# Peptides against a protein of PDB entry 6B9H, part 59

Target 1, 151 residues: chain A of PDB entry 6B9H
Amino acid sequence: AELCESLLTWIQTFNVDAPCQTVEDLTNGVVMAQVLQKIDPAYFDENWLNRIKTEVGDNWRLKISNLKKILKGILDYNHEILGQQINDFTLPDVNLIGEHSDAAELGRMLQLILGCAVNCEQKQEYIQAIMMMEESVQHVVMTAIQELMSK

## One batch from the design tools (peptide; made by RFdiffusion4, then SolubleMPNN)

Design b2_p18_5_s2 (from b2_p18_5, 8 letters changed)
Fold by OpenDDE base, seed 3:
Structure b2_p18_5_s2 (fold): chain B 151 residues (1-151), chain A 18 residues (1-18)
Amino acid sequence: as target 1 above (151 residues)
Amino acid sequence: SAEERRRALEAFFQSLLQ
């Protein structure tokens, strides 16, 4: 999926500790949790991050558990901090991500994280960083942001 | 055109910075 591949490239710019080279690397939620902590460490603090299991392996049940926590965190952050700006009418299916490594649904999850980055306190830095990426990635990001902000 | 596409992207992200 174009959305997933472009946003995977974007996620890689965060230089998190967890492996983040493939779609499969993101399915356990660990990379996403670490990215969210970088976006807003006051909200996604160490206590929040510690709720995400790191040694998941191929256990799809544990993956789904992590992904549900992350999705809830994103939605709560949007409501409590960002002012309910992200469109939550079409949420990603975390079951398909955890059980089947569904790239399309993973793309939707990463899109929500993108929404956090471009609306957080440090949004200027993240937007400027996106402007330095490949044009093809920028176009996908633009479309993704427009979709999130259209209610 | 390629130039129009580039300008559209730049304009969009600049609008987010305002």
Scores: peptide ipSAE 0.716, ipTM 0.954, DockQ to the pose 0.878
Fold by OpenDDE base, seed 1:
Structure b2_p18_5_s2 (fold): chain B 151 residues (1-151), chain A 18 residues (1-18)
Amino acid sequence: as target 1 above (151 residues)
Amino acid sequence: SAEERRRALEAFFQSLLQ
């Protein structure tokens, strides 16, 4: 809940094309995919992004399909580019996100994206941007990063 | 205190920048 709310606020700073005002807006994975492309457009290129279906509607099966691809992309990015070990980190249940809009699981998904941002080539830019956010959001982000680093 | 909380945040993110 708190994690999801704060990271939703963080996600909104990316100003992606897809609607990203509510938890529900994130459940189809389109916003997350666009954010990842901004984080590293060379890795999450147009070919990768084109595998994410944009017109999903309320079809939870299609949402889950997108979310699985995104999660795989994050894991592959961490392994291939960032050299980060996150395999033993508790992974989000994308079924609960797609079917039930589970905020807790969505928060964990966004936490993984946060990990990508603070470790990517432009990590300095993203860290500095976080430092400009509300202190309550910064605190949640700090805790989220610390949890990632402990794994 | 509020100031201590702010300083802790700043210190943490500064450490990430190093």
Scores: peptide ipSAE 0.716, ipTM 0.954, DockQ to the pose 0.813
Fold by OpenDDE base, seed 2:
Structure b2_p18_5_s2 (fold): chain B 151 residues (1-151), chain A 18 residues (1-18)
Amino acid sequence: as target 1 above (151 residues)
Amino acid sequence: SAEERRRALEAFFQSLLQ
C-alpha cells in the first residue's frame, strides 16, 4: 500500500535500533514502540517499552499482543497528553497486521504514530524533518495528516 | 502543475507550524 510504504520511509528517519527495512520488520511492533519512545520519552518511558516483547520471531500471537499494547498506548497518549479524540471505528486491525502482515492496516497504525509526532511537544522538529523528505512522500504524509484532522 | 504541488505542500506544513 502507498500509505504504508511512504510511512515506512518516514519511520526509517528515526534510526531506531530494531530492523525497519520491510513491512514484515514492523509487524512485531518493536520498531513502532521505539519510535514512540523517541517521540515522547517521558510518556513512552523505559517501563512502558519493557512491556513490549522484543524476541517475537514468527509468533503471530505475540505480535498481536505487542500491537494491542502499542495501539492502547497511542490512544491513551492522544487522550491524556494531546487532548485529541480518535474514532474507534477507524482503528487499525492489529490481528491482520500480526497474523497476515497486512500492509493497509499497518499503514493505518503508522498513520496514528504520525499523528502523535505532528502534535507532540517536539512537533516543530518533526514537521520540519518531513519537509526535508522526498516530495512524493511528503504528499502522502500530508494526505494522511489531513485525514486525521478530519476525524 | 509540479510547482503548484510543491507550493501546496509548503503551505500545508507551514500552516501546521503556526
Scores: peptide ipSAE 0.714, ipTM 0.954, DockQ to the pose 0.837
Fold by OpenDDE base, seed 5:
Structure b2_p18_5_s2 (fold): chain B 151 residues (1-151), chain A 18 residues (1-18)
Amino acid sequence: as target 1 above (151 residues)
Amino acid sequence: SAEERRRALEAFFQSLLQ
């Protein structure tokens, strides 16, 4: 999916420790958790990150468990810190991500993380970084942000 | 046009910085 591919490229700019080159690399949630910690380390602290299992292999049940924790963290962050700025009535299906590596649903998950980045305390830095990306990626990101903030 | 598209992108992200 175009959304997933563009946001994968965006995720790669965070330079996290976990492998993040393919869609499959993201399905266990480890990359996403590390990205969230970079976005707001006070909220997504080490105690939060330690709840994410790192060595899950191909175990889709463990993947889904991680993804559920991450989704909850994002939603709680939106409510407690961002003040419900993200339109979240169309949440990603983490079962499809964990079991089938569904790119469309993964794109939706990454879109929520994008929402965190462009609304967090350091939103200026993340927005400026996006402005340095390829125009085709910027266009997808713009559309994704517009969808999140539409009410 | 390509120029209009570029300007639209710049305007959008600049608006987010306000």
Scores: peptide ipSAE 0.716, ipTM 0.954, DockQ to the pose 0.882

Design b2_p18_5_s3 (from b2_p18_5 with T2A R6Q E7K)
Fold by OpenDDE base, seed 4:
Structure b2_p18_5_s3 (fold): chain B 151 residues (1-151), chain A 18 residues (1-18)
Amino acid sequence: as target 1 above (151 residues)
Amino acid sequence: SAEEEQKELKEFFESLLE
């Protein structure tokens, strides 16, 4: 999926510790959790991050468990910190991500993280970084942001 | 055109910075 591939490229700019080269690398949620911590370490603090299991392997049940926690964190962050600036009427299916590595659903999850980045305290820095990315990626990001902020 | 697309992108992201 174009959304997933473009946002994977975006995620890679965070230079997190976990491997993040492929779609499969993202399905356990560890990369996403580390990215969220970079976005807002005060909210996604070490206590929150410690709830994400790092030794998951191919266990899709553990993947789904992590992804559910991450999704909840994103939604809570949107409600408690961002003030409902993100449209969350369509949520990613974390079961499909964890069990089947569904790229489309993963893209939607990454889109929510994008929403966190472009609305967080350091949103200016993240937006400026996006402006330096490949044009094709910028286009996907633009569309994704527009969808998130539409009400 | 490529120029138009680049302009659109730049304007969009700059609008987010405002």
Scores: peptide ipSAE 0.680, ipTM 0.940, DockQ to the pose 0.860
Fold by OpenDDE base, seed 5:
Structure b2_p18_5_s3 (fold): chain B 151 residues (1-151), chain A 18 residues (1-18)
Amino acid sequence: as target 1 above (151 residues)
Amino acid sequence: SAEEEQKELKEFFESLLE
């Protein structure tokens, strides 16, 4: 999916420790958890990160478990810190991500993370970084942000 | 046009910085 591929490129700019080259690399949630910690390390602290299992292999049940924790973290962050500035009526299906590596649903998950980045305390840094990306990626990102914050 | 698209992108992201 176009959304997933563009946001994968965006995720790669965070330079996290976990492998993040393919869609499959993101399905266990480890990359996403590390990205969230970079976005707001005070909220997504080490205690939070330690709840995400890092050695899940191809176990889709463990992937789904991680993804559920991450989604909950994002939603709680949106409510507690961001003041519910993100649309959450259409949530990603983490079962499809974990079991089938569904790119469309993964795209929606990454879209929520994008919402965190462009609304967090350091949003200026993340927005400016996006402005330095390829124009085609910027367009997808713009559309994704508009969808998220259109109440 | 390409210039118009670039302008729209820049204006959008700058608006998020406000």
Scores: peptide ipSAE 0.682, ipTM 0.940, DockQ to the pose 0.868
Fold by OpenDDE base, seed 3:
Structure b2_p18_5_s3 (fold): chain B 151 residues (1-151), chain A 18 residues (1-18)
Amino acid sequence: as target 1 above (151 residues)
Amino acid sequence: SAEEEQKELKEFFESLLE
């Protein structure tokens, strides 16, 4: 999906430790958790990150478990820190991500992370970084942000 | 046009910085 591919490119700019080259690399949630920690290390601290299993292999049950924790973290962060600025009416199906590597649903998850980045304390830095990306990626990001903030 | 699209993108992200 276009959303997933563009946001994967965006995720790669964080230079996290975990492999993040393919859609499959993101399905266990480890990359996403590390990205969230970079976005707000005070909220997504080491204790939070340690709840995410790093060695899950192809175990879709463990992937789903991680993804559920990450989704909860994002929603809690939105409520507690961001003041519910992210539209939560359309949530990603983490079962489809974990079990089937569904790119469309993964795109929705990455979209929520994008919402965290552009609304966090360091939002200026992340927005400026996005402005330096390829135009095609910027367009997808713009649309994604507009969808998140529409109420 | 491509120029108009680039302008739209820039204005959008600058608006987020306000």
Scores: peptide ipSAE 0.681, ipTM 0.940, DockQ to the pose 0.871
Fold by OpenDDE base, seed 2:
Structure b2_p18_5_s3 (fold): chain B 151 residues (1-151), chain A 18 residues (1-18)
Amino acid sequence: as target 1 above (151 residues)
Amino acid sequence: SAEEEQKELKEFFESLLE
C-alpha cells in the first residue's frame, strides 16, 4: 500500500537499532516501539520498551501480543499526553499485521505513530525533517496527518 | 502545477508549526 510504503520510508529516518527495510521487518512491533521511544523517551521509557518481546521470529502470536501493547501505548499517549489531537476511529487490525503482514493495516499503525511525532513536544524537529523528504512522500504524509486530525 | 503543489506542502507543514 502507498501509505505503508511512504511511512516505511519515514520510519527509516529514525535510524533505530532494529532492522527496518521491509514491511516484514515491522510486523513484530520492535521497530515501532523503538521509534516511539525516540519520539518521547520519558513516556515510552525503558520499562515500557522492556514489555515488548524482541526475539519473536515468525511467531505471529507473539507479534500480535507486541502490536497490541504498542497500539495501547499509542492510544494512552494520545489521551494522556497529546490531549487526543488524533482520532482513533479507524484503528489498525493488529491480527492481520501479525499473522498476514498486511501492509494496509500496518500503514494505519504507522499513521498513528506519525500522529504522535507531529504532536509531541519535539514536533518541530519531526515536521522539519518531513519537509526535507521526497515530495511524493510529503504528500502522503500530509494526507495521513489531515485524516488523523479531522473529526 | 508542480510549483503549486510544493507551495501547498510547505504551507501545510508550516501551519502545523503554529
Scores: peptide ipSAE 0.682, ipTM 0.940, DockQ to the pose 0.853

Design b2_p18_5_s4 (from b2_p18_5 with T2A E7K K10Q E18Q)
Fold by OpenDDE base, seed 4:
Structure b2_p18_5_s4 (fold): chain B 151 residues (1-151), chain A 18 residues (1-18)
Amino acid sequence: as target 1 above (151 residues)
Amino acid sequence: SAEEERKELQEFFESLLQ
């Protein structure tokens, strides 16, 4: 299965308030921001979340702005909280996500969020939840985690 | 095989729990 498709399925398990049924639903970053808040609400607190514009529509500039903030948040979280346990060598191109809804780059973004989940304080809970998903999704997740953890 | 794949997945995620 494709990275983005599998991780979209994973993202849907968070049951966030924002629509998250399609790839396009994720391109404005709102779903991702809400997922991150669930992963670590102490770090991705309401003040942080309020920096993400929720009424974006199809404005690709606003999408990119949100995505840049989210990416920065993920990287800062990795550095400040997770101790750089994930590989940030290859970063998603948020311009391609925002302007062209690039599924491959979106997959990379979701992969970084996956990295946050499997390394956060509640990593055991998230890992156990993944183990309950379809095997095809688990396989993609496994590969994605392996890539992130490689040094 | 399918069984081998399931076993690999299980072992991988269990290893992450330790």
Scores: peptide ipSAE 0.704, ipTM 0.949, DockQ to the pose 0.900
Fold by OpenDDE base, seed 5:
Order: sequence, then C-alpha cells, then structure tokens
Structure b2_p18_5_s4 (fold): chain B 151 residues (1-151), chain A 18 residues (1-18)
Amino acid sequence: as target 1 above (151 residues)
Amino acid sequence: SAEEERKELQEFFESLLQ
C-alpha cells in the first residue's frame, strides 16, 4: 500500500538497530518499538522496550503479542502525554499485521507512530526532517497527519 | 501545478511548527 511504503521510507530515517528494509521486517514490532524509544525515551524507556520480544522469527503469535503491546503504548502515550491529539477511531488490526503481513493495516500502525512524532516534545525536528524527504512521500505524510488530527 | 503542490506542502508543514 502507498501509505505503508511511504511510511516505511520515513521509518528508515530513524536509523534503528533492527533491520527495517521491508514490510516483513516491521511485522514483529521490534523496529516500531525502537522508533518509539527514539521519539520519547523517557516514556518508552528500557523497561518498556524490554517487554518486546526480539527473538520472534516467523511466529505470528509472538508478533501479534508484540504489536498489541506497542499499540497499547501508543494509545497510552497519546492519552497521557499528547492529550489525545491522535484520533483512534480506526485502529490497526494487529492480527492481520502479525499473521498476514497486511500492508494496509501496517500503514495504519505506522501512521499512529507518525502522530507521536509530529506531536512529541521534539516535533520540530521530526517535522523538519519530513520536509527534507521526497515530495511524493511528503504528500502521503501530509494526508496521513491530516487524517489523524482532523477527525 | 507542481509548483503549487510544493508550496502547499511547505505551508502545511510550516503550520505544524506553530
């Protein structure tokens, strides 16, 4: 999906330790967890990160377990820190991500992470970084942000 | 046009910085 591919490109700018070249690389949640820690290391601290299993392999049950924890973290962060600036009317189906590598649902998950980045304490740095990306990616990102914040 | 689109993008992200 266009949303997923564009946001994958955006995720790659974080230069996390985990492999993040393909959609499949994101389905275990490890990359997403590391990105969230970069966004707000005080909230997504080592204690939080240690709850995400890294030795997942192809086990879709473990993927889903990680993804559920990450989604909860995002929603809690939105409520506790961001003041519910992100609309959660349409949440990603983490079962489809973990079991089927569903790109559309993964895109929605990454969209929530995007919401965290553009509303966090260091939002200026993340927004300015987005402004340096390819215009086609910027357009998708713009639309994604508008969808999150205009509902 | 392409120029109009670039301007729209720039204005949008600049508005988020406010």
Scores: peptide ipSAE 0.707, ipTM 0.949, DockQ to the pose 0.874
Fold by OpenDDE base, seed 3:
Structure b2_p18_5_s4 (fold): chain B 151 residues (1-151), chain A 18 residues (1-18)
Amino acid sequence: as target 1 above (151 residues)
Amino acid sequence: SAEEERKELQEFFESLLQ
């Protein structure tokens, strides 16, 4: 999916420790959790990150468990810190991500993380970084942000 | 045009910086 591929490229700019080269690499949630910690380490602190299992292999049940925690974290962050700026009426299906590596649903998950980045305390830095990316990626990101902000 | 597209992107992200 175009959304997933573009946002995967965006995610790669965070240079997290976990492998993040493919869609499959993101399905266990570890990369996403590490990215969220970079976005707001005070909220997504070490205690929060430690709740995400790092060695899940191909166990889709464990992947889904991680993804549910991450989704909850994003939604809580949106409510508690960002003031409900992210549209939460179209949530990603974490079951499809964990069990089937569904790229479209993963794209929606990454879109929520994008929402966190462009609304957090360091939003200026993340927005400026996006402005330096390939034009095709910027266009997808723009559309994704517009969708998130539409209530 | 390509120039117009780049301008649109620039203006959008600059608006987010306000």
Scores: peptide ipSAE 0.706, ipTM 0.949, DockQ to the pose 0.896
Fold by OpenDDE base, seed 1:
Structure b2_p18_5_s4 (fold): chain B 151 residues (1-151), chain A 18 residues (1-18)
Amino acid sequence: as target 1 above (151 residues)
Amino acid sequence: SAEEERKELQEFFESLLQ
C-alpha cells in the first residue's frame, strides 16, 4: 500500500534500535513503540515501553497484544496531551496487522503516529524533517495528515 | 505542473508550523 510504504520510509528516519526495514518488521509493534518514545519520552516513558513485549517472533497473538497497547497509548496521548487534534473514527484493525501483516491497516496505524509527531511539542522539527523527504513521500504524508485533521 | 505541486506541498507544511 502506498500509505504504508511512504510512512515506513518516514518511520525509518527515526533510527530506532529495532529492525524497521520491512512491513513485517513493524507488525510486532516494537518499532512503533520506540518511535513513540522518541516523539514524547516523558509520556511514552520506560515504564510504558516495558509493557511492550520484545522478541515475539511470529507469534501473532503477542503481536496483537502489543499493537492493542500501542493503539491505546496513541489514543490516550491524543486525549491527554494533544487535546483531540486527530480523529479516530477509522481505527486500524490490529488483528489484521498482527495476524496477516495487512499493509493497509499498518498504514493506518503509522498514520496515527504521524499525527502524534506533527502535533507534539517538537512538531516543528518533525514537520521540517518531512519537508526534506522525497516529494512523492511528502504528498502521501500531506494527504494522510489532511485525513487525520478533517472532521 | 511539477512546480505547482512543490509549491502546494511547501505551503501545506508551512501552514502546519503556525
Scores: peptide ipSAE 0.708, ipTM 0.949, DockQ to the pose 0.863

Design b2_p18_6_s1 (from b2_p18_6, 9 letters changed)
Fold by OpenDDE base, seed 5:
Structure b2_p18_6_s1 (fold): chain B 151 residues (1-151), chain A 18 residues (1-18)
Amino acid sequence: as target 1 above (151 residues)
Amino acid sequence: SYSKELQEFFEKVKKSQE
């Protein structure tokens, strides 16, 4: 999916420790958890990160477990820190991500992370970084942000 | 080209909720 591929490119700019070259690399949630920690390390602290299992392999049950924790973290962050600024009427299906590597649903998950980045305390820096990306990627990101902010 | 549109959009986002 176009959304997933563009946001994968965006995720790669965070330079996290976990492999993040393919859609499959993101399905265990480890990259996403590390990205969230970079976005707000005070909220997504080491205690939170340690709840995400790193040795998952191809176990889709463990992937889904991680993804559920990450989704909960994102939603709680929106409520507790961001003041519910993100429209979450359509949530990603983490079962489809974990079991089937569904790119469309993964795109929705990454979109929520994008929402965290462009609304967090360091939003200015993240927006500036987006403005340095390829124009085609910026356009997809713009559309994604518009959807998040529409209420 | 979307250059102008994109720049205006992201500048608006930067100023929002401020």
Scores: peptide ipSAE 0.586, ipTM 0.909, DockQ to the pose 0.077
Fold by OpenDDE base, seed 3:
Structure b2_p18_6_s1 (fold): chain B 151 residues (1-151), chain A 18 residues (1-18)
Amino acid sequence: as target 1 above (151 residues)
Amino acid sequence: SYSKELQEFFEKVKKSQE
C-alpha cells in the first residue's frame, strides 16, 4: 500500500535500533514502540517500552499482543496528552497486521504514529523533517494528516 | 506549484493548535 510504503520511509528517519527495512520488520511492533519513545520519552518511557516483547520471531500471537499494547498507548496518548486531536473512528486491525502482515492496516497504524509526531511537543521539528523528504512521500503524508485531523 | 502547495500545507500545520 502506498500509505504504508511512504510511512515506512518516514519511520526509517528515526534511526531506531530495531530493523525497519521492510513491512515485515514492523509487524511485531518493536520499531513502532521505539519510534513512539523518541516522539515522547516522558510518556512512552522505559517502563512502557519494557512491556513490549522484543524477541517475537514469527509468533503472530505475540505480535498481536505487542500491537494491541502499542495501539492502546497511542490512543491513551491522544486522549491524555494531545487532547483528542486525532480522529480515531477507524482503528487499524492489529490481527491482520500480526497474522498476515497486512500493509494497508499497518499503514493505518503508522498513520496514528504520524498523528502523534505532528501534534507532540516537538511537532515543529518533525514537520520540518517531513518537509525535507521526497515530494511523493510528502504528498502521502499530507493526505494522511488531513484524514487524521478531519472532524 | 506542487512544491508550493506542500510547503503551504506543512507551514499551516506547524502554526495550528498554537
Scores: peptide ipSAE 0.572, ipTM 0.907, DockQ to the pose 0.078
Fold by OpenDDE base, seed 4:
Structure b2_p18_6_s1 (fold): chain B 151 residues (1-151), chain A 18 residues (1-18)
Amino acid sequence: as target 1 above (151 residues)
Amino acid sequence: SYSKELQEFFEKVKKSQE
């Protein structure tokens, strides 16, 4: 999916420790968790990060478990810190991500992380980074942000 | 509701596309 591929490119700009070259690399949630920690290390601290299993392999149950924790973290962050309401009916299906590596649902998950970035304390820096991205990727990212803003 | 910075981002993007 175009959304997933563009947001994967965006995720790669964070230069996290975990491999993040492919869609499959993101399905265990480890990259996402590390990205969230970079976005707000005070909220997504080591205690939070330690709840994410780092050696999951191909265990889709563990993937889903991680993804559920990450999704909850994002939702809690939006409620507690960002003051943003997230439409529960548009949430990503983490089961499809963990079990089937569903790119469309993964894109929706990454979109929520994008929402965190553009509302965090370093929002200006993340916006500037987006402005420096390739136009085609930038357009997809902007559209994703616009969709979040419309809610 | 998103930040003013994000709104400015969209305006800058619009300018760059003109």
Scores: peptide ipSAE 0.214, ipTM 0.741, DockQ to the pose 0.589
Fold by OpenDDE base, seed 1:
Structure b2_p18_6_s1 (fold): chain B 151 residues (1-151), chain A 18 residues (1-18)
Amino acid sequence: as target 1 above (151 residues)
Amino acid sequence: SYSKELQEFFEKVKKSQE
């Protein structure tokens, strides 16, 4: 999906430790958890990160477990820190991500992380970084943000 | 142009909720 591919490119700019070259690389949630820690290390601290299993292999049940924790973390962050600045209009189906590597649903998950980045304390820096990306990626990101901020 | 549209959008996002 176009959304997933563009946001994958965006995720890669974080230079996290976990491999993040393909859609499949993101399905265990480890990359997403590390990205969230970079976005707000005070909230997504080491104690939070330690709840995410790093060695899950192809176990889709463990992937789903991680993804559920990450989604919960994002929603709690939105409520507790961001003050509901992003919309919960359509939650990603983490079962489809974990079991089938569904790119469309993964895109929706990454979109929520994008919402965290463009509303966090360092939002100016993240927005500026997006503005330096390829124009085609920026356009997809713009559309994604517009959707998040809509009622 | 897309370039102008994108710049205006992200500058608006920078200033939002501040």
Scores: peptide ipSAE 0.561, ipTM 0.904, DockQ to the pose 0.079

Design b2_p18_6_s2 (from b2_p18_6, 5 letters changed)
Fold by OpenDDE base, seed 5:
Structure b2_p18_6_s2 (fold): chain B 151 residues (1-151), chain A 18 residues (1-18)
Amino acid sequence: as target 1 above (151 residues)
Amino acid sequence: SLSPELQEFFKKVKESLE
């Protein structure tokens, strides 16, 4: 999916330790958890990160477990820190991500992380970074932001 | 390289987040 591909490119700008070159690399949630820690290390601290299993292999049940924890963290962050700035009328299906590597649902998950970045304390820095991205990717990312911020 | 429309969009989004 176009959304997933563009947001994968955006995720790669965080330079996390976990491999993040393919869609499948994101399905266990480890990359996403590390990105969230970079976005707000005070909230997504080491204790939170340690709840995410890192050695899951191809076990889709463990992937789904991680993804559920990450989604919960994002929703709690939006409520407790961001003040409900993200429109989450359509939540990603983490079962489809973990079991089938569904690109459309993964795109929705990454979009929620994008929402965290553009509403966090360092929002201006993340917006500036997006403005430096390749035009076609930038267009998709900005459209995704607009959808999140629309009420 | 960005279209004027996209540039204005970025400006509006950035301002709304300030």
Scores: peptide ipSAE 0.061, ipTM 0.705, DockQ to the pose 0.122
Fold by OpenDDE base, seed 3:
Structure b2_p18_6_s2 (fold): chain B 151 residues (1-151), chain A 18 residues (1-18)
Amino acid sequence: as target 1 above (151 residues)
Amino acid sequence: SLSPELQEFFKKVKESLE
């Protein structure tokens, strides 16, 4: 999906330790967890990150477990820190991500992380960085931001 | 460079997030 591919490109700008070249690389949630820690290390601290299993392999049950923890973390962050600025009426199906590497649902998951970035304390820096990306990626990312904030 | 329409779009979104 266009959303997933563009947000994958955006995720790659964080330069996390975990491999993040393909959709499959993101399905275990490790990259997403590391990105969230960069966004707000005080909230997504080492104790939180250590709850995410890093050696998952192809175990879709473990992937889903990680993804559920990450989704919960995002929703809690939105409620406790961001003041519920991002729209969560349509949540990603983490089962489809973990079991089938569903790109559309993964795109929705990454969109929620985007929502965290553009509403966090360092939101201006993230917005400025997005506005310097390749045009086609910028368009998708900015549209995704509007979708999160419009409802 | 970006088209004027696209520049205005990004400006509008950025301002709404400030």
Scores: peptide ipSAE 0.065, ipTM 0.711, DockQ to the pose 0.123
Fold by OpenDDE base, seed 1:
Structure b2_p18_6_s2 (fold): chain B 151 residues (1-151), chain A 18 residues (1-18)
Amino acid sequence: as target 1 above (151 residues)
Amino acid sequence: SLSPELQEFFKKVKESLE
């Protein structure tokens, strides 16, 4: 999916430790968890990150478990810290992500992380970083932001 | 450099986030 591909490119700008070259690399949630920690290390601290199992391999059950924790973290962050500034009307199906590497659902998950970035304390820095991305990626990311901010 | 269309998009987004 175009959304997933563009947001994967955006995720890669965080330069996390975990491999993040393909859609499959994101399905275990480890990259997403590390990105969230960069966005707000006070909230997504080491205790939170340690709840995400690493090196799950191809075990889709463990992937889903991680993804559920991450989704909960995003939703809690939006409620507790961001004051519900982003719209979570369409939640990703983490089962489809973990079991089938569904790109469309993964795109929705990454879009929620994008929402965290553009509403966090360092939101201006993340917006500036997006402005420096390749134009075709910018179009998709900007559309994704607009969708999140709409009521 | 950003196209005029992209510049306008980012302007609107930044304003909505302020």
Scores: peptide ipSAE 0.060, ipTM 0.698, DockQ to the pose 0.124
Fold by OpenDDE base, seed 2:
Structure b2_p18_6_s2 (fold): chain B 151 residues (1-151), chain A 18 residues (1-18)
Amino acid sequence: as target 1 above (151 residues)
Amino acid sequence: SLSPELQEFFKKVKESLE
């Protein structure tokens, strides 16, 4: 999916430790968790990160478990820290991500992370980084942000 | 509230989508 591909490129700019080259690399949630920690290390602290299992391999059950924790973290962060109402936003199906590597649903999760970045304390830096992205990717990311705003 | 930079960015985003 175009959304997932562009947001994957965006995710790669965080330079996390976990592999993040493919959609499959993101399905265990480890990259997402590390990105969230970079976005707000005070909220997504070591204790939170330690709840995410790092060695899941192809175990889709463990992937889904991680993804559920991450999704909950994002939702809680939006409500507790960002003060935004995203409960009416279309939520990703983490089961499809974990079990089938569904790119469309993964894109939705990455979009939520994007929402965290453009609303966090360092939002200006992330916005500036987005403005420096390759035009085609930038367009998709900007569209994704606009969609978040419209909810 | 949104920072001036964020407001301008979102304005740009909105305009680019129109």
Scores: peptide ipSAE 0.040, ipTM 0.640, DockQ to the pose 0.350

